# Designs tried in a protein design run: peptides against a protein of PDB entry 4AID. Part 185

Target 1, 242 residues: chain A of PDB entry 4AID
Amino acid sequence: FDIKRKTIEWGGKTLVLETGRIARQADGAVLATMGETVVLATAVFAKSQKPGQDFFPLTVNYQEKTFAAGKIPGGFFKREGRPSEKETLVSRLIDRPIRPLFVKGFKNEVQVVVTVLQHDLENDPDILGMVAASAALCLSGAPFMGPIGAARVGWVDGAYVLNPTLDEMKESKMDLVVAGTADAVMMVESEIQELSEEIVLGGVNFAHQQMQAVIDAIIDLAEHAAKEPFAFEPEDTDAIKA

## One batch from the design tools (peptide; made by RFdiffusion4, then SolubleMPNN)

Design b2_p26_7_s2 (from b2_p26_7, 13 letters changed)
Fold by OpenDDE base, seed 1:
Structure b2_p26_7_s2 (fold): chain B 242 residues (1-242), chain A 26 residues (1-26)
Amino acid sequence: as target 1 above (242 residues)
Amino acid sequence: MSEEEIYEEGQKLADEAISAFKERVA
């Protein structure tokens, strides 16, 4: 196997992005690890547009599988066939920042699947899943104008904390998830307890600064492992109706 | 799980998801 791996220190933890071992039949696939939390992101896209396709058919599916559920809070209650509330939420967290980064007029079907393979009970797989999905898309050759980075920011003892553990989050007055490119914030999701707007805005800026190392790591991985870009020429007619 | 078990289960899940996608877009 032609295995490519990028490793960085991020928020006092080791982040590993690996490609070329698993899911090689995908357009892009990344195994991401932080601590003992492990996720697999796969990106696949159709090589043609369906006749009469009028919208961009992107699907994002985040899943925490039952074999990992012994280490996932609430994993015991997975009714076969319906996503949990968490899985639905995280699927949206991944979808929101990536959707606007596809080239305008691209209406081929795209599927991103993020699967939690292991959970350490310290590192939440949602942020890791966002990073892995970004990396998988950058490797795929799809007309995606990423990468995105992502970060969670807590507020503990009057300070910002990057990617707080599940235990640190119990003491945090802020659960702030940010995703963005090198140049822009694309998505903010937040649960805040009695904090000033200044602290929250400072948290967004902190997240955006801290995610640059992840963006750079994805770029470095893509330079060594990305597929050739899919030849896509947008038809001039769709650019005029926005 | 061992590293090997993670890879095997990950590959299986990817095979299912990617095959189902390819069948839908064909």
Scores: peptide ipSAE 0.641, ipTM 0.956, DockQ to the pose 0.862
Fold by OpenDDE base, seed 2:
Structure b2_p26_7_s2 (fold): chain B 242 residues (1-242), chain A 26 residues (1-26)
Amino acid sequence: as target 1 above (242 residues)
Amino acid sequence: MSEEEIYEEGQKLADEAISAFKERVA
């Protein structure tokens, strides 16, 4: 198999992005690892638009499977066939920043599936899932104007912490999730405890700076492993509504 | 889980999800 792997140090942890071993039948697939947390992102898209399709049919599904549930708090409470509250929230966190980056007028069905395969109880798979989904889309050939990066920022002992552990988060006064491109912040989600707006804004800037290494890693992986871009020309009529 | 077990389970789950997608968009 032609396995491509990118490894970086990120926030004092090793991030690995791997493609070409698992799910090669997808348009894009990335196995991402941080610590001992492991996620698989797959991206697939239809090669034609359905007749009468009026909206962009993007589906993003984040899933923590039962074999990983022995290490996932609350994983045993997964009712077969319905997403947990966490899975629903994380699916939205992944969807929000990627949806606006598809080329306007593209209405082919797209499915992104992020599956947690292992959890180390230190590294939350949500940020890793966002990174993996971005990478899988960049490899797919879909008309996606990524990559996005993502980061969680904590505020522990009067300092910003990149991707705090679950234990560090208990002491954190901030849970700030940021996603963005190289040039722009696309999404902010925040839970804040008695912090100034200045500290929060500084956290957004810190996140955006720290995610550049991930964006660069995805670009480097895509240069070596991306499929040929899907030939898509947006109809002129969709461009005029800007 | 071993690395091999992670790859096997990941591949199985991907096969299911991708097959279901292909059937839905065909």
Scores: peptide ipSAE 0.644, ipTM 0.957, DockQ to the pose 0.846
Fold by OpenDDE base, seed 4:
Structure b2_p26_7_s2 (fold): chain B 242 residues (1-242), chain A 26 residues (1-26)
Amino acid sequence: as target 1 above (242 residues)
Amino acid sequence: MSEEEIYEEGQKLADEAISAFKERVA
């Protein structure tokens, strides 16, 4: 087994990105761990476009499975057949920043699946899932112009906190999720309690700075484990609209 | 869960999801 692993310290926690053990039949697959929260991201893409495909068919599915759900807050109501509200929201959080990073004109079907395998009740798997999905796409050979990083920022005791624990979040006046590339913020989602715009903007900047270590970790993993890029030439007509 | 349990469950779920995808795009 050619297992590649990248480990970094991130926000006072160990982040591990692993590939080459699980889901080798995917185009890209990453097992990501932070604390004892564990997620598996898989990326698969069709090697041809469907006849008459007129839009980019990207599907992102975040899933918290029942074996993990016994430890997941609110997991009690998950009937096997419908995504929870959380799963739907996190699927969108992952989709939003990655969708615009695919090469224009690429209309092959892409599926990203993020599965929560373990939850430690401290580290929310959403951020970890975003990171894992980014890494899996970068490994896949799909025409994806990532990586993205992601971070949650809290405001606790008058300071920014990177990826606050679920307990720290109870005392936080901010729940700020940011995703971006090395160069740009791609997505912001926020719930704010009586904070100035300056503090919120500072939180976005803090998140973007802190996610660089994750972006670099994904790049390093990809340099050692990425598949050959899928040979894709965009049709000239889609290049003209840039 | 043990590392083995995480591997087994993760692999199973990946097999299901990837197989279903391959069937749709074939």
Scores: peptide ipSAE 0.619, ipTM 0.951, DockQ to the pose 0.878
Fold by OpenDDE base, seed 3:
Structure b2_p26_7_s2 (fold): chain B 242 residues (1-242), chain A 26 residues (1-26)
Amino acid sequence: as target 1 above (242 residues)
Amino acid sequence: MSEEEIYEEGQKLADEAISAFKERVA
C-alpha cells in the first residue's frame, strides 16, 4: 500500500489524515482521526453525465454505523434503514459548503459517504467528517474547487474554544460551526445563548483562521496523493444568454 | 477497536457503498 499521511496539531489535538490504505477503489478516500474518533470519507463520481440530467446529482451521506455505536452514547442498534436525525443534519452540514464548489455545468453523479468508525465520546465526528469529506474530494480528481476546512467554536469562560469536547460543549454559550475555503466563509451554523453579535462575528473569524491549518494539511496531502484531475470542460452556457 | 479492526470494517463499508454506486451509475 502507498499510504500517505498528514499529521497536524489542531486545537490541542492531533489530527491525522490518511489515504491509500482503505477504500482504494474510490475516486478519493480519507481516513481521518482526531483523538480516538475515526471517520472514513469516500468520494466517487460518474465519468459521464446521464442523458437529460438537468441538475447536479450530489449525494452526501453521513453515517454512524452500529459497530462504532459500542462507544456512542445511546447507540441502540438503529434499524439499518433510515438515517437518524443527527445523521441527516450532519449530512446537510457537509453538503452545504461543498455543493457550491463544484464547477458549474458538472452534472455527473457524485457520492460522498462519511462513516464514523470509532467515537471517543470527546471529539464529535461531524467536524472531522467535514474535513475528511473535503480531503476525499480533493484527492478524487472531481472538478471540486476545494478544499474546505471546518471548525466548531465554543464560548467557555469568556474565551473562544476550538472544537470543544462534548463535555466542554455543555458549558459553552455558543455552538458555532463554520466551513470555508482559504479565502471565504461558505457556511455558518450556530446555536447561541445570550452572546453579543461582536462575540459571534469574532467566533466566525476565529473559526476561519483556525481552519487554515486544516486546509493547508489537505493541500499537502493532495499534492502527494491526488489523482489526475478529471478532464471536464464546462459547456459555455453563458454564450446562450447573449 | 484495534487499527486492524477499524481497517477491516471501514473497507467492508466502503466496498458496499462504492459497489452500490457503481451499479447505480452503470
Scores: peptide ipSAE 0.640, ipTM 0.956, DockQ to the pose 0.892

Design b2_p26_7_s3 (from b2_p26_7, 11 letters changed)
Fold by OpenDDE base, seed 1:
Structure b2_p26_7_s3 (fold): chain B 242 residues (1-242), chain A 26 residues (1-26)
Amino acid sequence: as target 1 above (242 residues)
Amino acid sequence: MSEEEIYKVGQEEADKAISAFKAKVA
């Protein structure tokens, strides 16, 4: 196996991004670990467009499987066959920042699947899933203008906290999820308890600064493990609708 | 779970997801 691994310290925790061990039949696949939380992201894309395809067919599925349910809050009540509310929300959190970064005119089917394999009850797999999905897309050769980074920001005892634990989040006045590129914020999702706009904007900036280490880690992994870029030239007709 | 069990389960889930995708785009 040609296993590539990138390890960084991030928010006082070890983040590991690994590729080449499992899911090698994907276009891109990344096993991401933070603490004892483990996720697998797989990215696959069709090598041709369907006739008459008029929209970009991106599907993102975040899944917390039953084998991890003994460590997943609320995992015991999964009705067979429907995503939980959490799985639906996290799938959207991953979709929102990545969708705009595909090359305009690319209308091949793309599937991103993030599977939670282990949960430590401290590190939420949603942020880790966003990072893993970004990394898997960067490795895939799909015409994706990533990477994105992601971060959660809390406000605890009058300070910003990067990726607060589930216990720290109970004391936090802010649940701020930010995703972005090196240059831009792409997505903000927030639940806020009586904080000033200044504190919230400062939290977005803090998140964007802190995610740069993750972006750099994905770039470094991609330099060593990315597939050749898929040869895609947008038809001139799709360029004119800009 | 052991590291080996995590990899095994991860591979099994990837096999399902990728096979379903290949069947959808065929």
Scores: peptide ipSAE 0.620, ipTM 0.951, DockQ to the pose 0.853
Fold by OpenDDE base, seed 2:
Structure b2_p26_7_s3 (fold): chain B 242 residues (1-242), chain A 26 residues (1-26)
Amino acid sequence: as target 1 above (242 residues)
Amino acid sequence: MSEEEIYKVGQEEADKAISAFKAKVA
């Protein structure tokens, strides 16, 4: 096995990104761990476009499996085969920031699957799933202009908290999820309780600063483990405006 | 779960997802 592993300290927790042990038949695969929460992201893409394909066929599926459900709140209602409300929401949170970063004109099918393998009841798998999906795409060779980072920001006792625990979130006046590149914020999702716009904007900036360590960790992993880039030349769509 | 159990289950889930994708794009 050619196993590559990156470990960083992030918000007072150990983040581990691992590739090369499992799911090696994917274009990219990353096992990500924070605390005792574990997710697997797999990225696969078609090597050709379907005839007549007019849109970019990206699918993102976040899944919390029943073997992890003994620790997952609401896992008892998971009917086999239908996504829960949480799985649907998190799939969208992952999709939103990554979709714009694919090279224009790329219309090959892409599938990203994030599977929650373990949950510690402290660290929510959603942020970890966003990070793992970004890393898996960067390793895949797909024409993806990542990485993205992601962070959750709380407001507890008059301070910003990076990736608050589920217990800290009960005392938080803010649930702010941010995703972005090194240079730009790509997505913000927020639930706020009676906070000023200044505190919220400060939270976005805090998130973007804190995710740089994750972006750098994904880049370092990709330098050692990324596949050769898929040869894709965007059709000069400027030539069709003539 | 043990680390070995996590890897086993992860591989099984990846096999299903990748097989389903290959069948869809064929």
Scores: peptide ipSAE 0.659, ipTM 0.959, DockQ to the pose 0.860
Fold by OpenDDE base, seed 4:
Structure b2_p26_7_s3 (fold): chain B 242 residues (1-242), chain A 26 residues (1-26)
Amino acid sequence: as target 1 above (242 residues)
Amino acid sequence: MSEEEIYKVGQEEADKAISAFKAKVA
């Protein structure tokens, strides 16, 4: 096994990004751990475009499996095959920031699957899933102009909290999820209780600053473990529609 | 779960997801 691992301290927690042990048949695969929450992201892409493909066929699936259910809050009996509301929402949270970062004209099928393998009841796997998906795409060789980072920001006792625990979130006046590149915020989702716009904007900036360490960690992992870039040249015709 | 169990289950889920993709794009 050619196992590559990056470990950083992030928001007072250890974030581990690992590749090369499992899911080696994917184009990219990353096992991400924060606390005792563990997710696997796999990225796969078709090596050719389907005839007549007119849109970019990206599929993102976030899944919290029932084997982790002893520790998954709200573990309703997931009927085999239908995503929960949470899984649907988190799949969209991952999709939104990554979709714009694919090279224009790339219309090969891409599938990102994030599987929650363990949940510690403290660290929500959604942020970890976003990070893992970004890392898996960067390793895959797909024409993806990432990485993205992601962060959740809370507001507890008059301060920003990076990736609050589920217990800290009960006391938080803000649930702010931010995703972005090194240079730009790509996505913001927020639930806010009676906070000023200034505090919210400060939260977005705080998130973007704090995710840089994750972006750098993904870059470092990719430098050591990324596959050769897929040879893709966009047809000139798609450049004119910008 | 043990590290071994995490890796086992992760590999099984990856096998399923990747096989489904290969079947879709074939």
Scores: peptide ipSAE 0.648, ipTM 0.957, DockQ to the pose 0.885
Fold by OpenDDE base, seed 3:
Structure b2_p26_7_s3 (fold): chain B 242 residues (1-242), chain A 26 residues (1-26)
Amino acid sequence: as target 1 above (242 residues)
Amino acid sequence: MSEEEIYKVGQEEADKAISAFKAKVA
């Protein structure tokens, strides 16, 4: 197997992005690790558009499998159930920043699946899932104008904290999730307790600054492991206004 | 979980997801 791995220090934690070991039948697949939290992102896309397809059919599915909790003495309970509220929310958090980065006019089906494979109960898989999804798309050859980075910012003891642990988040006055490209913030989601707008805006800027290392790591991984770009020519939709 | 178990489960989940996608777009 041609295994490519990028490792960075990020917020005092080791972030590992790996491709080429598992899910090689995907267009892109990235195993991402932070602490002992492990996620697999797979990106697949249709090589043709369906006749009459009028919208971009992107599906993002984030899944927390019961096996991901390292100590849950539960069998492989396939949650045959509906997505949890968290799974639904995180699926949207991943979808929101990536959807606008697809080339206009691309209407082939795209599926991104993020599966939590291990959870350390310290590092939330959501940010890691966003990063992994971005990386998987960049590797896929899909007409995706990423990467995005993502970061969570807390406010603990009067300071910004990058990707606070679940325990640090209990003391945080801010849960700020930011996603963006190298050049732009694409998405902000925030829960804030009694903080000034200045602190929140500073948190967005902090997140965007801190995610650059992740963006660079994805680019470096993609330079070494990306598939050939899918040959897609946008239909000149401007011609229909005549 | 061991690294091997993580890879095994990850591959199994990928196989399901990709197979389901291929069936949907066929």
Scores: peptide ipSAE 0.679, ipTM 0.962, DockQ to the pose 0.912

Design b2_p26_7_s4 (from b2_p26_7, 12 letters changed)
Fold by OpenDDE base, seed 4:
Structure b2_p26_7_s4 (fold): chain B 242 residues (1-242), chain A 26 residues (1-26)
Amino acid sequence: as target 1 above (242 residues)
Amino acid sequence: MSEEEIYERGEEEAKKAIEAFRKRVA
C-alpha cells in the first residue's frame, strides 16, 4: 500500500487524514480521525455522462454505522434502511458547500459516502465528515474546485471555541457550522442563544480562519496522493449560460 | 475498536457502496 498521511494539530486536537489503505477502488478515499472519532469518505464518479442528463447528479450520503452507534446519541432509532434525522441533516451539510464547486457543465454521476466508523463522544463526526469528503474529492481527479474546510464554533465563557466537545456544547450559546474554500465562506448553519450579530459574524470569521489549516492539510495530501485530473472540457454552451 | 476493526469495517462498507455505484453507472 502507498499510504499517505497528513497530521495537524487543530483546535487542540490531532486531525489525521489518511489515504491509500482503505477503499482503493474509489476514485478518492480518505480516513479521517479527530480524537477517537473516525470517518471514511469515499468519492466515486462516472467516466461518462448519461445521454440526456440535464442536471448534475451528485449524491452525498452521510451514515453512522450501528457498530459506531453504541456511542452515538439517538442511534437507537436507526431503523434499518432509513437515514436518521442526523444522517439526513449532515448529508445536506456536506452537499451544500461542495455542489457549487464542481466545474459547470460536469454532469457525470458523483457519489460521496461518509461513514462514521467510530465515535468518541467528544468529537462530532459531522465536521470530520465534511473535511474527509472534501479531501476524498480532491484526491479523486473529479473536476472539483476544492478543497473546502469546515469548522464548528461555540461560544463558551465569553470566547469562541473551535470544534467544542459535546459536553462543551451544552454550555455553548452558539452552535455555528461553517464551510468554505480558502477564499470564501460557502455555507453557514447556526443555532444561537441570545448573542449579538457581531458575535455571530465574528464566529463565521473565526471559523473561516481556523479552517485554513485544514484546507492546507488537504492540499498537502492531494499534492502527494491525488489522481491525475479527469480530462473534462465543458461544452462552450454550458459556460455561456452563466 | 481496534485499528484493525476500523479498517476492516471501513473497507467492507466502502466496497458495498463503490460496487453499487459502479453497477449503476455501467
Scores: peptide ipSAE 0.673, ipTM 0.962, DockQ to the pose 0.863
Fold by OpenDDE base, seed 5:
Structure b2_p26_7_s4 (fold): chain B 242 residues (1-242), chain A 26 residues (1-26)
Amino acid sequence: as target 1 above (242 residues)
Amino acid sequence: MSEEEIYERGEEEAKKAIEAFRKRVA
């Protein structure tokens, strides 16, 4: 096993990104840990496009498994086979920022699966899942123009809090999830209680600044563990107009 | 869960997902 690990301190918590042990049969796979919350992201892609494929067939599946549910709030009634509302929401949160970052014209099937393996009841797996998915894609060789970072921002006692715990979130006037690249915000999702636009915009900026450490960590991991880029030449859209 | 149990379960879940994908794209 050629195990590569990147560890950073992030928002007063240890973030670990690991590759090379689990899911080696994927194009990219990352085990991400924050506190005792553990997620596995896998990225796989088809090596050919289907004839007549008109759209980019990206599938993102976030899953909280029942074996993790002993510590997952609301995990008691996971009916096998249908995603929960949370799983559906988080799957979309991961999908939204990554979908635009695939090279235009790439229409090979891509599947990203994020599996929550353990939950500590403090660190929500959604942000960790976004980070892990980004990392897995960067390792995969898929024509993905990442990484993305992600952050949750709370507003507690008149201050921004990076990735608040589930308990801190009960006191937070803001649940702001931001995802972006080094250069751009790609996605914002927010629930806000009586806060000014200035505070919210400040929260987006704070999130984008704080996620740079994660982006850098993914880049460092990819430099040591990424597969060779998949040979994809986008159809020269200019050549069809000539 | 032990670290070993996390790895084993992760590997099993990943295998299922990857095999399902491979079957779909074949």
Scores: peptide ipSAE 0.673, ipTM 0.962, DockQ to the pose 0.906; fails the geometry check
Fold by OpenDDE base, seed 1:
Structure b2_p26_7_s4 (fold): chain B 242 residues (1-242), chain A 26 residues (1-26)
Amino acid sequence: as target 1 above (242 residues)
Amino acid sequence: MSEEEIYERGEEEAKKAIEAFRKRVA
């Protein structure tokens, strides 16, 4: 195995991004760890467009497997075969910021799968899944203009907290998930309890600043492990409007 | 879970997802 690993300290926790051992048959694959929470992101894409394809066929699937569910709150009652509400929500959280970053006119099928392999009951796999999906896409050779970073921000005891634990979140007046590039915020999802707009905007800025270390870590991993870019030339859509 | 069990389960799940995708786009 040609294993490449990037490790950073992020919000007082060790973040590890690993590639080259698991899912080598994917276009990109990243095993991401924060604390003892572990996720696998895989990115695969079709090498041709289907005839008559009129939209970009991106599918993002976040899944928490039953073997990880022994530690996942509420995981015991997963009816076989249907995504939970959480899995559906997190799949959308990952989809929203990445979808706009594909090269315009690219209509090959893309599938991103994020699988929770282990949960530590402290670090929520959703943020880790967003990071892992970004990294897997950057390694894949797909025409993806990432990376994105992501962060959750809490408001606990009158301060911002980066990626609060599940226990800290019980005391938090804010659940703010932000995703973005180095240059821009791409997505905000927020649940706010009795906080000013100023505090919320400050939380978005805090998240965007804190995710830069993750973006840099993905870039560093990609420089050492990315596949050759897929040769894609956008059809000159300007020539059809003439 | 052991590190080995994490890798084995991850590989199995990835294989299923990738094979399903390849069959769909073929």
Scores: peptide ipSAE 0.668, ipTM 0.961, DockQ to the pose 0.893
Fold by OpenDDE base, seed 3:
Structure b2_p26_7_s4 (fold): chain B 242 residues (1-242), chain A 26 residues (1-26)
Amino acid sequence: as target 1 above (242 residues)
Amino acid sequence: MSEEEIYERGEEEAKKAIEAFRKRVA
């Protein structure tokens, strides 16, 4: 196996991004670990567009498998086959920031699957899943203008907390999920309790600052492990205005 | 879980997802 690994300290936790062992049949695959929470992101894309494809067919699936659930709080008996509310929500959280970053005119099918393999009960796999999905896409050769980073920000005892634990989140007045590129915030999702707009905006800025280390880690991993870019020529849509 | 169990389970799940995709886009 040609295993590439990037390790950083992030919010007082060790983040590991690994590629080259698992899911080598994917276009991109990243095993991401934070604490003892482990997720696998796979990215695959079709090498051709379907005739008459009018929209970009991106599918993002976040899955928490029952074998990871030995500790997942609120693990309702996942009947095989139907996504939970959480899985549906997190799939959307991953989709939202990545969808705009595909090259315009690319209409090949793309599937991103994030599978929670282990959960430590402290580190929520959603942020880790966003990071892993970004990394997997950057490795895939798909025309994806990433990476994105992601961060959760809490407000605990009058301070911002990067990626609060599930227990810290119970005391947090803010659940702020931010995703972005090095240069731009792409997505904000927030649940706030009696906080000023200034604190929330400060939280977005804090998140964007803190995710730079993750973005840099994905870039470093991609420099060593990315596949050759897929040869895609966008249709020159500007030619129709002449 | 052991590291090996994580890898084995990850590989199995990835295989299923990739095969499902390949069948859909074929």
Scores: peptide ipSAE 0.675, ipTM 0.962, DockQ to the pose 0.915

